# Peptides against a protein of PDB entry 5TDY: the designs that were tried, part 20

Target 1, 88 residues: chain A of PDB entry 5TDY
Amino acid sequence: EKKIDGRRKAAVLLVALGPEKAAQVMKHLDEETVEQLVVEIANIGRVTPEEKKQVLEEFLSLAKAKEMISEGGIEYAKKVLEKAFGPE

## One batch from the design tools (peptide; aimed at target 1 L17 H28 F59 A63)

Design b2_p22_5_s2 (made by RFdiffusion4, then SolubleMPNN; from b2_p22_5 with D2K L9Q V14I L18E E22K)
Fold by OpenDDE base, seed 3:
Structure b2_p22_5_s2 (fold): chain B 88 residues (1-88), chain A 22 residues (1-22)
Amino acid sequence: as target 1 above (88 residues)
Amino acid sequence: MKDEEYFPQVVDAILKVEEEEK
């Protein structure tokens, strides 16, 4: 698999979530981080199916590793993100 | 901030939002 820049991976997730949810997510980030992500989102261009897959996989891996939510919460988040990406 | 630090932070934020909405 091809390596994807961290900022790009973040941008892919945020765009997939849609403007409303992305805005809520960004409320949890500092101003400088938000500014950089906005730039990345503005220049995201085309997102390949492979990129979407890699981003989702890494999201799930990190979610489990961080243990910031219950296992049930992770499964819920997975469903939300999968719906956000939508069928290709 | 290092490039590799962005994604984990966004993941953390997503998890927080999803937990709030659950």
Scores: peptide ipSAE 0.684, ipTM 0.930, DockQ to the pose 0.604
OpenDDE base, seeds 1, 2, 4, 5: peptide ipSAE 0.681, 0.681, 0.682, 0.678; ipTM 0.930, 0.929, 0.929, 0.929

Design b2_p22_5_s3 (made by RFdiffusion4, then SolubleMPNN; from b2_p22_5, 6 letters changed)
Fold by OpenDDE base, seed 1:
Structure b2_p22_5_s3 (fold): chain B 88 residues (1-88), chain A 22 residues (1-22)
Amino acid sequence: as target 1 above (88 residues)
Amino acid sequence: MKDEEFFPQVVDAYLKVEEEEK
């Protein structure tokens, strides 16, 4: 599979979450990181099915690695992202 | 910051936000 830049993956995720949630998330990041992500989001263009798949899979992997996150919370996040990406 | 650090940080931040909104 094609390697996706970290900034690109982050942008895809943030866009999928929606502007309100994305803003909440970015408030937890430093200014420099936010600036870079905003630029990446502005130039996101078309997101391929493969990119969506890779972002979702890595998201789930990282989320499951955190023991503080409940199974229900992970499942909810999975559904939100899958719905946001839309069927293809 | 390294490119590889962007995604994990965003995911971590997201999970924190969701936990606070439980």
Scores: peptide ipSAE 0.704, ipTM 0.936, DockQ to the pose 0.548
OpenDDE base, seeds 2, 3, 4, 5: peptide ipSAE 0.701, 0.702, 0.697, 0.696; ipTM 0.935, 0.935, 0.934, 0.934

Design b2_p22_5_s4 (made by RFdiffusion4, then SolubleMPNN; from b2_p22_5, 6 letters changed; failed a check: too like the target's own chain)
Amino acid sequence: MKDEEYFPQVVEAILKVEEEEK

Design b2_p22_6 (made by RFdiffusion4)
Pose (drawn by RFdiffusion4):
Structure b2_p22_6 (pose): chain A 88 residues (1-88), chain P 22 residues (1-22)
Amino acid sequence: as target 1 above (88 residues)
Amino acid sequence: HLDDEDYFPLVVDAVLKVLEEE
């Protein structure tokens, strides 16, 4: 009945990645976050492929949003450099 | 204390850092 929250989505994603890849992800989280995610995984309960798909698709949308922010800055910086070196 | 909705974005950033390292 409870709505899926961020902690749940993070746990579903880490379970889907397998232990080795999830372990590499955990190295980039602080101790408090790691402990809380452990409890969330220990309480993983049931996860259907449908729930996994929902979580992965939301991940990909956020990752794309980050890529767009990064690509936008790269495009702007290169344009500035091109103007600085070019005939303008 | 970290809000429950903050965990998934933190994991997204952490996953991107792992991909950058590869």

Design b2_p22_6_s1 (made by RFdiffusion4, then SolubleMPNN; from b2_p22_6, 11 letters changed)
Fold by OpenDDE base, seed 2:
Parts: C-alpha cells; structure tokens; sequence
Structure b2_p22_6_s1 (fold): chain B 88 residues (1-88), chain A 22 residues (1-22)
C-alpha cells in the first residue's frame, strides 16, 4: 500500500461525503484544520479506488478504536460512506 | 501546525460526532 498523508485522507473522505456533510463536519473542526482541509480539497485531483479503500478502512479502524459509536453505528457509517464513494 | 498523524483522527472524530447528531 502507498502511504497517504493525513490531510489527503481527510480531503478524500470529505469530498466523498458531499458538500452538505462536509460542511457539517467542518463545524466541529478548528479553524486551522479547516483551512488545511480546504487547500487539500482544492488540490485533490484524481482519487484512485485504492485510495478510497484505504481511507475507508482507516476510518472504520479509527472509529472502532475510539469506541465513539456502537458496532451498529460503525456499520451504518460504512454504508453511508460506501454509498457516498459509489461503486468502483 | 497540526501533525500529520493527528489530522485524520481529528476529522474522523468530527464525522462521528456529526453522525450522532443525525
């Protein structure tokens, strides 16, 4: 696997979520983080299926590790993201 | 400046928080 930097991973995820969800997410982030995200999103270019897969996998891994949502919540999040990313 | 390894987890936290609100 090619290593993806954290900023790019975040940009990929937000773009996939769509503008409405991305805006909601950014409301929960500090100004510096938002500024950096905007830059990364502006320069995102092409996102490969491999990158999408890696980003989703790490998202799920982090969600589980943080225990921020129930197991059912993780499955829900996965379905939302998969639908947002679209079929490959 | 935000460390690279701290950036994505922060965004994930925000996403999960938003989903809880929805």
Amino acid sequence: as target 1 above (88 residues)
Amino acid sequence: MIKDDEFFPKVVDAILEVEKEE
Scores: peptide ipSAE 0.649, ipTM 0.911, DockQ to the pose 0.608
OpenDDE base, seeds 1, 3, 4, 5: peptide ipSAE 0.642, 0.643, 0.644, 0.636; ipTM 0.909, 0.910, 0.909, 0.907

Design b2_p22_6_s2 (made by RFdiffusion4, then SolubleMPNN; from b2_p22_6, 7 letters changed)
Fold by OpenDDE base, seed 3:
Structure b2_p22_6_s2 (fold): chain B 88 residues (1-88), chain A 22 residues (1-22)
Amino acid sequence: as target 1 above (88 residues)
Amino acid sequence: KIPDEEFFPLVVDAILKVEEEE
């Protein structure tokens, strides 16, 4: 596997969600984080299928590790992101 | 300034929060 920078992984997810949902997500982040992510999104270029796969897998891993999120919420988030990435 | 390894977990957390609101 090719290692992906954390900022890039974050940008990949945000772009996949689309501009509307990405904006909603950004509202839950502090100003400094948002500013840096916007830069990464602007310079993301093309995202490979392998990158999308790695990002989704790590997303699911992290989501499952969070105790404050219900299993139903995780499953819903999974479906949303899978649809957002499109057929691969 | 923000460590690179912190970006992804932060975004994941925010995504889950947004989806919970829907």
Scores: peptide ipSAE 0.669, ipTM 0.920, DockQ to the pose 0.643
OpenDDE base, seeds 1, 2, 4, 5: peptide ipSAE 0.669, 0.662, 0.665, 0.657; ipTM 0.922, 0.918, 0.919, 0.917

Design b2_p22_6_s3 (made by RFdiffusion4, then SolubleMPNN; from b2_p22_6, 9 letters changed)
Fold by OpenDDE base, seed 3:
Structure b2_p22_6_s3 (fold): chain B 88 residues (1-88), chain A 22 residues (1-22)
Amino acid sequence: as target 1 above (88 residues)
Amino acid sequence: KIPDDEFFPQVVDAILKVEEEE
């Protein structure tokens, strides 16, 4: 398994969500974080299927660990992201 | 300036907040 930088993982996830949802997510981040993420997104290039898989898996792991939303909410988020990673 | 290992958890947190609002 190839290790992915944290900034790249974040960029991959945001790009997968699409521009509208990514913008909504960015509103919950501080200005400095947004600026750095925008740069990373702009230079993301091509994302491999393996990267998408790893990012999604870690997302689910972190989401469960944070316990920020109900299990149903996490499952919903999973479905949204899985669809986002697919053909758009 | 921002540690690399802090980016992804923050984004996940933000995504969960957005999805919770929907």
Scores: peptide ipSAE 0.654, ipTM 0.912, DockQ to the pose 0.626
OpenDDE base, seeds 1, 2, 4, 5: peptide ipSAE 0.652, 0.651, 0.653, 0.646; ipTM 0.912, 0.910, 0.912, 0.910

Design b2_p22_6_s4 (made by RFdiffusion4, then SolubleMPNN; from b2_p22_6, 7 letters changed)
Fold by OpenDDE base, seed 4:
Structure b2_p22_6_s4 (fold): chain B 88 residues (1-88), chain A 22 residues (1-22)
Amino acid sequence: as target 1 above (88 residues)
Amino acid sequence: KIKDDEYFPQVVDAYLKVLEEE
């Protein structure tokens, strides 16, 4: 599988969340991080099925590892992202 | 300067915090 840059994966996730949620997320990040992500989002172009798969898979892995939300919350987030990514 | 591999974990962490607020 093709390695995806971290900034790229972050941009894919933020776009999938939509403008409102992406803005809420970026409020938790420092200014430099936000600036770089805005540039990446602006140039995201098309997202491949492989990129969507990798982002979703790594998201689920990280979410479970951080143990910040319930399994129900993770399942909800999974549905949101799958809906945003579209059927594959 | 932020390392590339630090972006995604930070965004995920932030999103999980946003989800907790709902």
Scores: peptide ipSAE 0.738, ipTM 0.943, DockQ to the pose 0.647
OpenDDE base, seeds 1, 2, 3, 5: peptide ipSAE 0.737, 0.737, 0.736, 0.734; ipTM 0.943, 0.943, 0.943, 0.943

Design b2_p22_7 (made by RFdiffusion4)
Pose (drawn by RFdiffusion4):
Parts: C-alpha cells; sequence; structure tokens
Structure b2_p22_7 (pose): chain A 88 residues (1-88), chain P 22 residues (1-22)
C-alpha cells in the first residue's frame, strides 16, 4: 500500500545491478547511507520485473537529465573558446 | 536525511562508477 520512495528505488536498482556492480556503487556513498540501504535490501520483500522496469526507467530519465546539464555546459564553454580564438 | 533523497544519491554514484570505467 505504501508509495515507493527513494530509498526503495535505490534498493531495487542495487539488487538489479548484481552484487559486484552494486558494491562499486556503494563505495561512493557515505556510511549512514550504506547502512540504511543495507536495511532496505535486507527488507527487499517482493520485486516483480515490472517494478524493476519502473525503477530503471526513472533512473534513465534522471541520468539523461544530468547528461543534458553536462552537455549544455560543454557546448557553452566550447562556443566561448571558439569566439575567443576565432575572427570575432 | 529524507527517504526521497536516497535515489538521486545512488544515481550520481552510478554515474561516477560509469565515468571511472571509461
Amino acid sequence: as target 1 above (88 residues)
Amino acid sequence: MEDEEFFPLVVDAVLKVLEEEE
């Protein structure tokens, strides 16, 4: 009945990635976050492929949003450099 | 920390791992 929250989505994603890849992700989280995610995974309960798909697709949308922010800055910086070196 | 803040932190961590692999 409870709505899926961020902690749950993180746990579903880490379970879907397999232990080795999830372990590499955990190295980039602080101790408090790691412990809380351990409890969330220990309480993983049931996860259907449908729930995994929902979590992965939300991940991909956020990753794309980050890529757009990064690409936008790269495009702006290169345009500035082109103007600085070019005939303008 | 709020529960909704865990998933963005994992997204950023996953992107860091992908960057290290390249």

Design b2_p22_7_s1 (made by RFdiffusion4, then SolubleMPNN; from b2_p22_7, 6 letters changed)
Fold by OpenDDE base, seed 3:
Structure b2_p22_7_s1 (fold): chain B 88 residues (1-88), chain A 22 residues (1-22)
Amino acid sequence: as target 1 above (88 residues)
Amino acid sequence: MKDEEYFPQVVDAILKVEEEEK
């Protein structure tokens, strides 16, 4: 698999979530981080199916590793993100 | 901030939002 820049991976997730949810997510980030992500989102261009897959996989891996939510919460988040990406 | 630090932070934020909405 091809390596994807961290900022790009973040941008892919945020765009997939849609403007409303992305805005809520960004409320949890500092101003400088938000500014950089906005730039990345503005220049995201085309997102390949492979990129979407890699981003989702890494999201799930990190979610489990961080243990910031219950296992049930992770499964819920997975469903939300999968719906956000939508069928290709 | 290092490039590799962005994604984990966004993941953390997503998890927080999803937990709030659950």
Scores: peptide ipSAE 0.684, ipTM 0.930, DockQ to the pose 0.613
OpenDDE base, seeds 1, 2, 4, 5: peptide ipSAE 0.681, 0.681, 0.682, 0.678; ipTM 0.930, 0.929, 0.929, 0.929

Design b2_p22_7_s2 (made by RFdiffusion4, then SolubleMPNN; from b2_p22_7, 7 letters changed)
Fold by OpenDDE base, seed 3:
Order: structure tokens, then C-alpha cells, then sequence
Structure b2_p22_7_s2 (fold): chain B 88 residues (1-88), chain A 22 residues (1-22)
């Protein structure tokens, strides 16, 4: 697997969520972080299926480790992201 | 900030948004 930059991984997720949801997510971030992510999103180009897979897997791993939501919530988030990514 | 700080922060934010929608 190719290693993906952290900023790119973040951008991939945000783009997948769509502009409305991504905007809600970025409301939880500080101004400097948002500015950096917006630049990354603007220059994201094509996202490969492999990148999407890696990003989703790491998302789920971190979500479980952080225990920010219930297992059911993680599964819900997984489905939301998978739908957002769309079939490839 | 460091590159490796972006992804965890975004994950946190996503989880918060999803929690708010639940």
C-alpha cells in the first residue's frame, strides 16, 4: 500500500462527505486547520479506490480507538462514508 | 501544524457531527 499524507487523508474524507456535511465537520476545527484543509481539498485531484479504502479503514480504526461514539454509531458512520464514497 | 495531526482531528469532528445527527 502507498502511504498517504495525513492532510490528503483528511481531504479525501471531507470530499466524500459532500460540501454540506464537510462544512459542518470543519466547524469543529480551528481556523488555521480549516484553511489548510481547504487548500488540500482544492488540489485533491483524483482519488483512487485504494486511497478511499485506506482512508476508510484508518477512519474506522481511529474511531474505535477514540471511543467517541458507540459501536453502533461507528457502524452508522461507516455506512454513511461508504455511501458518500460511492461504488468504484 | 504537523501533517499527522490533520487526520485525527477530522475524524474527531466527523464523529461529533454524526453524534449530533443521531
Amino acid sequence: as target 1 above (88 residues)
Amino acid sequence: MKDDEFFPQVVDAILEVEKEEE
Scores: peptide ipSAE 0.656, ipTM 0.914, DockQ to the pose 0.600
OpenDDE base, seeds 1, 2, 4, 5: peptide ipSAE 0.654, 0.651, 0.653, 0.646; ipTM 0.914, 0.911, 0.912, 0.910

Design b2_p22_7_s3 (made by RFdiffusion4, then SolubleMPNN; from b2_p22_7, 6 letters changed)
Fold by OpenDDE base, seed 4:
Structure b2_p22_7_s3 (fold): chain B 88 residues (1-88), chain A 22 residues (1-22)
Amino acid sequence: as target 1 above (88 residues)
Amino acid sequence: MKDDEYFPQVVDAYLKVLEEEK
């Protein structure tokens, strides 16, 4: 599988969340990080099925590892992302 | 910062947002 840059994966996730949620997420990040992510979002272009798969898979892995949210919350997030990514 | 730090930070932030919505 093709390696995806971390900033790219972050941009894919933020776009999938939509403008409102993406803004809420970025409020938790420092200014420099936000600026870099805005650039990535602006130039995201086409997101391949492979990229979507990798982002979703890594998201689920990280979410479970961090243990900051219930399984129900993770399932909800999964649905949000799958809906945003569309059928594959 | 390092490239591999972006995605984990965004995920962490999103999880915090989700918890705040409860």
Scores: peptide ipSAE 0.734, ipTM 0.942, DockQ to the pose 0.608
OpenDDE base, seeds 1, 2, 3, 5: peptide ipSAE 0.732, 0.732, 0.731, 0.728; ipTM 0.942, 0.942, 0.942, 0.942

Design b2_p22_7_s4 (made by RFdiffusion4, then SolubleMPNN; from b2_p22_7, 7 letters changed)
Fold by OpenDDE base, seed 3:
Structure b2_p22_7_s4 (fold): chain B 88 residues (1-88), chain A 22 residues (1-22)
Amino acid sequence: as target 1 above (88 residues)
Amino acid sequence: MDDDEYFPQVVDAILKVEEEEK
């Protein structure tokens, strides 16, 4: 697997969510972080299926590790993100 | 901040938003 930059992984997720939800997500981040992510999103270009897969897998891994939500919540988030990515 | 810090923060924020919508 090809290593993906952290900022790029974050940008991939945000783009996948769509502008409305991405905006809601970024409300939880500080100004400087948001500014950097916006720049990354603006220059994201094409996202490969491999990148999307890696990002989703790492998302799920981190979500479980953080234990921020229930297992059911993680599965829900998984489905939302998968739908957001769309068929490939 | 470090590049490695962006993704975890975004993941955390996503989970918070999804939990709010639930």
Scores: peptide ipSAE 0.666, ipTM 0.920, DockQ to the pose 0.599
OpenDDE base, seeds 1, 2, 4, 5: peptide ipSAE 0.662, 0.662, 0.663, 0.658; ipTM 0.920, 0.919, 0.919, 0.919

Design b2_p22_8 (made by RFdiffusion4)
Pose (drawn by RFdiffusion4):
Structure b2_p22_8 (pose): chain A 88 residues (1-88), chain P 22 residues (1-22)
Amino acid sequence: as target 1 above (88 residues)
Amino acid sequence: MRPEEYPDWLIAEVIKDWLAED
């Protein structure tokens, strides 16, 4: 009945990635976050492929949002450099 | 790109964003 929260989505994602990849992700989290995600995975309960798909698609949308922020800055910086070196 | 192909640090950032929304 409870709504899926961020902690749950993180756990579903880490389970879906397999243990080795999930371990590489955990190295980039602080100790408090790691312990809390361990409890969430220990309490993984049931996860259907449908729930995995929902989590992965939300992940891809946020990853794309971060790529757009990064690409936007790269495009702006290169335009500034082009103007600085060019005939303008 | 498939989720397993993303850099680990970038996956971790998405996870931190999710946790901040709790």

Design b2_p22_8_s1 (made by RFdiffusion4, then SolubleMPNN; from b2_p22_8, 10 letters changed)
Fold by OpenDDE base, seed 1:
Structure b2_p22_8_s1 (fold): chain B 88 residues (1-88), chain A 22 residues (1-22)
Amino acid sequence: as target 1 above (88 residues)
Amino acid sequence: MKVEDLDPELIAEIIKEWLAKD
């Protein structure tokens, strides 16, 4: 598993969420952070399925820890990937 | 659960944590 820096994780996640949801998320961030993330997203380039999976799994793990969501990490990640990028 | 069902504030909190890490 490759180490992904935080900026990259955030960009991958926001792209996976789609522009509308990403905008909702960014309303909770300060202006400087938003600008940084927009740059990261603009320069995201190629995102591999492995990278997307890794980011989403970590996100779901953290989300589950914070709010005890019932959906399983890996299975939910698969659903998110399918909804965001279509079946591969 | 759908992506649109996720709390944007929760997502933002996690992003903040990612950005704060070295």
Scores: peptide ipSAE 0.660, ipTM 0.901, DockQ to the pose 0.503
OpenDDE base, seeds 2, 3, 4, 5: peptide ipSAE 0.659, 0.664, 0.660, 0.655; ipTM 0.906, 0.908, 0.903, 0.892; seed 3 fails the geometry check

Design b2_p22_8_s2 (made by RFdiffusion4, then SolubleMPNN; from b2_p22_8, 8 letters changed)
Fold by OpenDDE base, seed 4:
Structure b2_p22_8_s2 (fold): chain B 88 residues (1-88), chain A 22 residues (1-22)
Amino acid sequence: as target 1 above (88 residues)
Amino acid sequence: MEVSELPPELIAEVIKEWLAKD
């Protein structure tokens, strides 16, 4: 896989989210950062499926590591238990 | 898992982390 810089990863993610969700996310960023990301998005060009997949996978990994995914965490834990001990 | 269903603040924190890397 090819290395993607942080700015590019952020832009790819935001575009993947769609304008409405991206706007919600940007409300949590400072004004200067938002401006930088808008420029990056405007110049994003083509996003390959591989690039998008790579970005989303890294994102999910980091998001899970932050332990801020409640529903996902519970479901994952449930699946782990099912694999380890079977349904109970 | 649908990324669009995740909290915006969580997504923002990950983005901040990406942008902080040099």
Scores: peptide ipSAE 0.693, ipTM 0.926, DockQ to the pose 0.678
OpenDDE base, seeds 1, 2, 3, 5: peptide ipSAE 0.688, 0.692, 0.690, 0.683; ipTM 0.928, 0.925, 0.928, 0.918; seed 3 fails the geometry check

Design b2_p22_8_s3 (made by RFdiffusion4, then SolubleMPNN; from b2_p22_8, 7 letters changed)
Fold by OpenDDE base, seed 1:
Structure b2_p22_8_s3 (fold): chain B 88 residues (1-88), chain A 22 residues (1-22)
Amino acid sequence: as target 1 above (88 residues)
Amino acid sequence: MEVEEYEPELIAEVIKEWLAKD
């Protein structure tokens, strides 16, 4: 699986969220970080479906862990297994 | 859940983690 740097992952996620939700998220970041991410978003260029999928899946795993959301556990577990043991 | 269903603060925390590593 292709490694994506953290800055790129953040930019891809923010673009995927849409401008309104992304703005809400950025309100929780310091000004310097926001400016860095704005530049990253402005220069995001092409986002491949594979890259987007990879970023969103990683986000979902981290987010679920943080909130300890149990709903949809079976489906989530399947996706985790696919990522862990499926083709890379 | 979908990405949009998570609170902005939590999403920001994940982003902070991404930016902190590497």
Scores: peptide ipSAE 0.714, ipTM 0.937, DockQ to the pose 0.701
OpenDDE base, seeds 2, 3, 4, 5: peptide ipSAE 0.713, 0.712, 0.713, 0.713; ipTM 0.938, 0.937, 0.938, 0.938

Design b2_p22_8_s4 (made by RFdiffusion4, then SolubleMPNN; from b2_p22_8, 7 letters changed)
Fold by OpenDDE base, seed 3:
Structure b2_p22_8_s4 (fold): chain B 88 residues (1-88), chain A 22 residues (1-22)
Amino acid sequence: as target 1 above (88 residues)
Amino acid sequence: MKVEDYPPELIAEVIKEWLAKD
């Protein structure tokens, strides 16, 4: 997979969320960050399906680690253990 | 679950992490 910088990942995610949801998210960011992201979104250009999928998958992994609000706890725990100790 | 099902605050925290990394 191609490496995507953090700024690009954020822009892709916000665009994928849509204007209303993206606005709700940005209310939790500082003013300077919001302005930077708006510029990044304005210059996002074409987003490939592969890029979008990659960003959303990374988000879901990170979000799961921060707050467990969905099914799949056992599967996630297995992935954590595999990375920490290898297959047991 | 889909990304949109997560609370805005949590999504923002992930974005902050991405921006801090690079």
Scores: peptide ipSAE 0.722, ipTM 0.941, DockQ to the pose 0.728
OpenDDE base, seeds 1, 2, 4, 5: peptide ipSAE 0.716, 0.718, 0.717, 0.715; ipTM 0.940, 0.942, 0.941, 0.941

## One batch from the design tools (peptide; aimed at target 1 L37)

Design b2_p23_1_s1 (made by RFdiffusion4, then SolubleMPNN; failed a check: too like the target's own chain; its pose is not in this set)
Amino acid sequence: EEPSFYTKEEVEELLAKMKELLK

Design b2_p23_1_s2 (made by RFdiffusion4, then SolubleMPNN; its pose is not in this set)
Fold by OpenDDE base, seed 1:
Structure b2_p23_1_s2 (fold): chain B 88 residues (1-88), chain A 23 residues (1-23)
Amino acid sequence: as target 1 above (88 residues)
Amino acid sequence: EEPSFYTEAEREELLAKMRKLLE
């Protein structure tokens, strides 16, 4: 499998979460980070089946391992986004 | 509940909601 850039991974994950859950995540992020995420999602382009599978399986695997499914998945998403777009 | 990849229309809805958070 090819390594996926963290920023692109974040965009794919937010789309996978859906509008309601993604919005819940965004409410806990600073405005600058939200703007960056909007740009990434807007420019996500085409996601290959292989890429979708990789991102989805990675998220599900980690979420299940940490018992962070559903509402817990929101907390994981926050951590991923902070790592990708947080202070450097 | 497992995450799902959404259609282009649903992606646009997400973008719209995110933009509203900036207002």
Scores: peptide ipSAE 0.144, ipTM 0.660, DockQ to the pose 0.232
OpenDDE base, seeds 2, 3, 4, 5: peptide ipSAE 0.020, 0.058, 0.018, 0.033; ipTM 0.499, 0.591, 0.387, 0.555

Design b2_p23_1_s4 (made by RFdiffusion4, then SolubleMPNN; its pose is not in this set)
Fold by OpenDDE base, seed 3:
Structure b2_p23_1_s4 (fold): chain B 88 residues (1-88), chain A 23 residues (1-23)
Amino acid sequence: as target 1 above (88 residues)
Amino acid sequence: EEPSFYTEEEKEELLAKMRKLLE
């Protein structure tokens, strides 16, 4: 598997989730992080089936492992995004 | 050519919807 940048991974995930679920995730993030995510999504470019598959499989497996599957893994998605775009 | 799931128009629509839902 190709290593995907965290920011790229976040963008792919949000797009894959769709606008409603993506919004649910972003509602719990600070404004600056949301703005960064919007920029990443706007510049996501081409998303290959391989990237989407890899991101979703990783997301689902980790969400299950952490028992955070509720609402399509929204809780885990929040944490992933915070790690990718939040303060270092 | 590398496949893409969304056109530029679809991505813009997605962003617009997300912005609206965040308001």
Scores: peptide ipSAE 0.116, ipTM 0.617, DockQ to the pose 0.491
OpenDDE base, seeds 1, 2, 4, 5: peptide ipSAE 0.018, 0.052, 0.097, 0.018; ipTM 0.425, 0.547, 0.642, 0.442

Design b2_p23_2 (made by RFdiffusion4)
Pose (drawn by RFdiffusion4):
Structure b2_p23_2 (pose): chain A 88 residues (1-88), chain P 23 residues (1-23)
Amino acid sequence: as target 1 above (88 residues)
Amino acid sequence: TEEEYQLIAEVINDWLEEQEEEE
């Protein structure tokens, strides 16, 4: 009945990635976050492929959003450099 | 890759921050 929250989505994603990849992700999290995610995975319960798909698709949308922010800054910086070196 | 792992960690942190704000 309870709504899926961020902690749940993180746990579903880490389970879906397999242990080795999930271990590489955990090295980039603080101790408090790691411990809390361990409890969330220990309580993984049932996860259907449909729930995994929902979590992966939300991940990809956020990853794309971060790529757009990064690409936007790169495009702006290169335009400034082009103007600085060019005939303008 | 390392960059993919850092990206995944960042997205997890954003989800956890959003959950804390909602609480």

Design b2_p23_2_s1 (made by RFdiffusion4, then SolubleMPNN; from b2_p23_2, 12 letters changed)
Fold by OpenDDE base, seed 2:
Structure b2_p23_2_s1 (fold): chain B 88 residues (1-88), chain A 23 residues (1-23)
Amino acid sequence: as target 1 above (88 residues)
Amino acid sequence: SEEEAKLVAEIIKELLRKEEEEK
C-alpha cells in the first residue's frame, strides 16, 4: 500500500475531528506546526478509504502507546474515529 | 476534554516527528 506522509495523516485526523475539537487540539501545538497543518487541511481534497484505514491504524497504535501514560487513550481514539469515519 | 485534546496533540506531534525523520 502507498505510504502516507505524516503531515497528511495529521491533517486527515484534524478534519475528521471537526473544527471545534480540532481547535482544542491545535491549542497544544506550536504556531509553526499549526500553520503547516492549516496548509495541509486547506488542500486536503478527498480522503481515500485507504488513507482513512492507515490513519486509523496508526492513530490507534500511537494512542495505545500513550495510554501507558494517560489512561483512556485507546477508548478515546476509538470514539474519535468512530465519529469521524464511522464503524469499521 | 482538555486531557483528550492534549493526547491527540501528542499523537500529531509524533506523526510529524516520524515524517521529519523519514525525510
Scores: peptide ipSAE 0.630, ipTM 0.888, DockQ to the pose 0.686
OpenDDE base, seeds 1, 3, 4, 5: peptide ipSAE 0.626, 0.622, 0.623, 0.620; ipTM 0.887, 0.886, 0.885, 0.886

Design b2_p23_2_s2 (made by RFdiffusion4, then SolubleMPNN; from b2_p23_2, 12 letters changed)
Fold by OpenDDE base, seed 2:
Structure b2_p23_2_s2 (fold): chain B 88 residues (1-88), chain A 23 residues (1-23)
Amino acid sequence: as target 1 above (88 residues)
Amino acid sequence: SMEEAKLTAEIIKEWLEKEEKEK
């Protein structure tokens, strides 16, 4: 497994979610962070299937962890995976 | 949803924070 920069992971995730959802997510980030991510997204280049899979699997894991304290995490993560890769 | 967006943002913050700490 190749190590992926945190900023790269974030960009890959946001692109995978699509512009509408990405916009909603970025409303919860500070201005400086948004600017950084916009630059990263603009220069994201090609996202390999391996990168996308790795990022979304980590996202799923973290979302599940947060589900223990926040409702909807697992369900949401599953929706994201389904949208990106189809039914598992 | 708003809650889903917030959850996603939190995860992104953690990714960025972890990277910053590793520098």
Scores: peptide ipSAE 0.656, ipTM 0.907, DockQ to the pose 0.726
OpenDDE base, seeds 1, 3, 4, 5: peptide ipSAE 0.647, 0.645, 0.653, 0.652; ipTM 0.906, 0.905, 0.904, 0.904

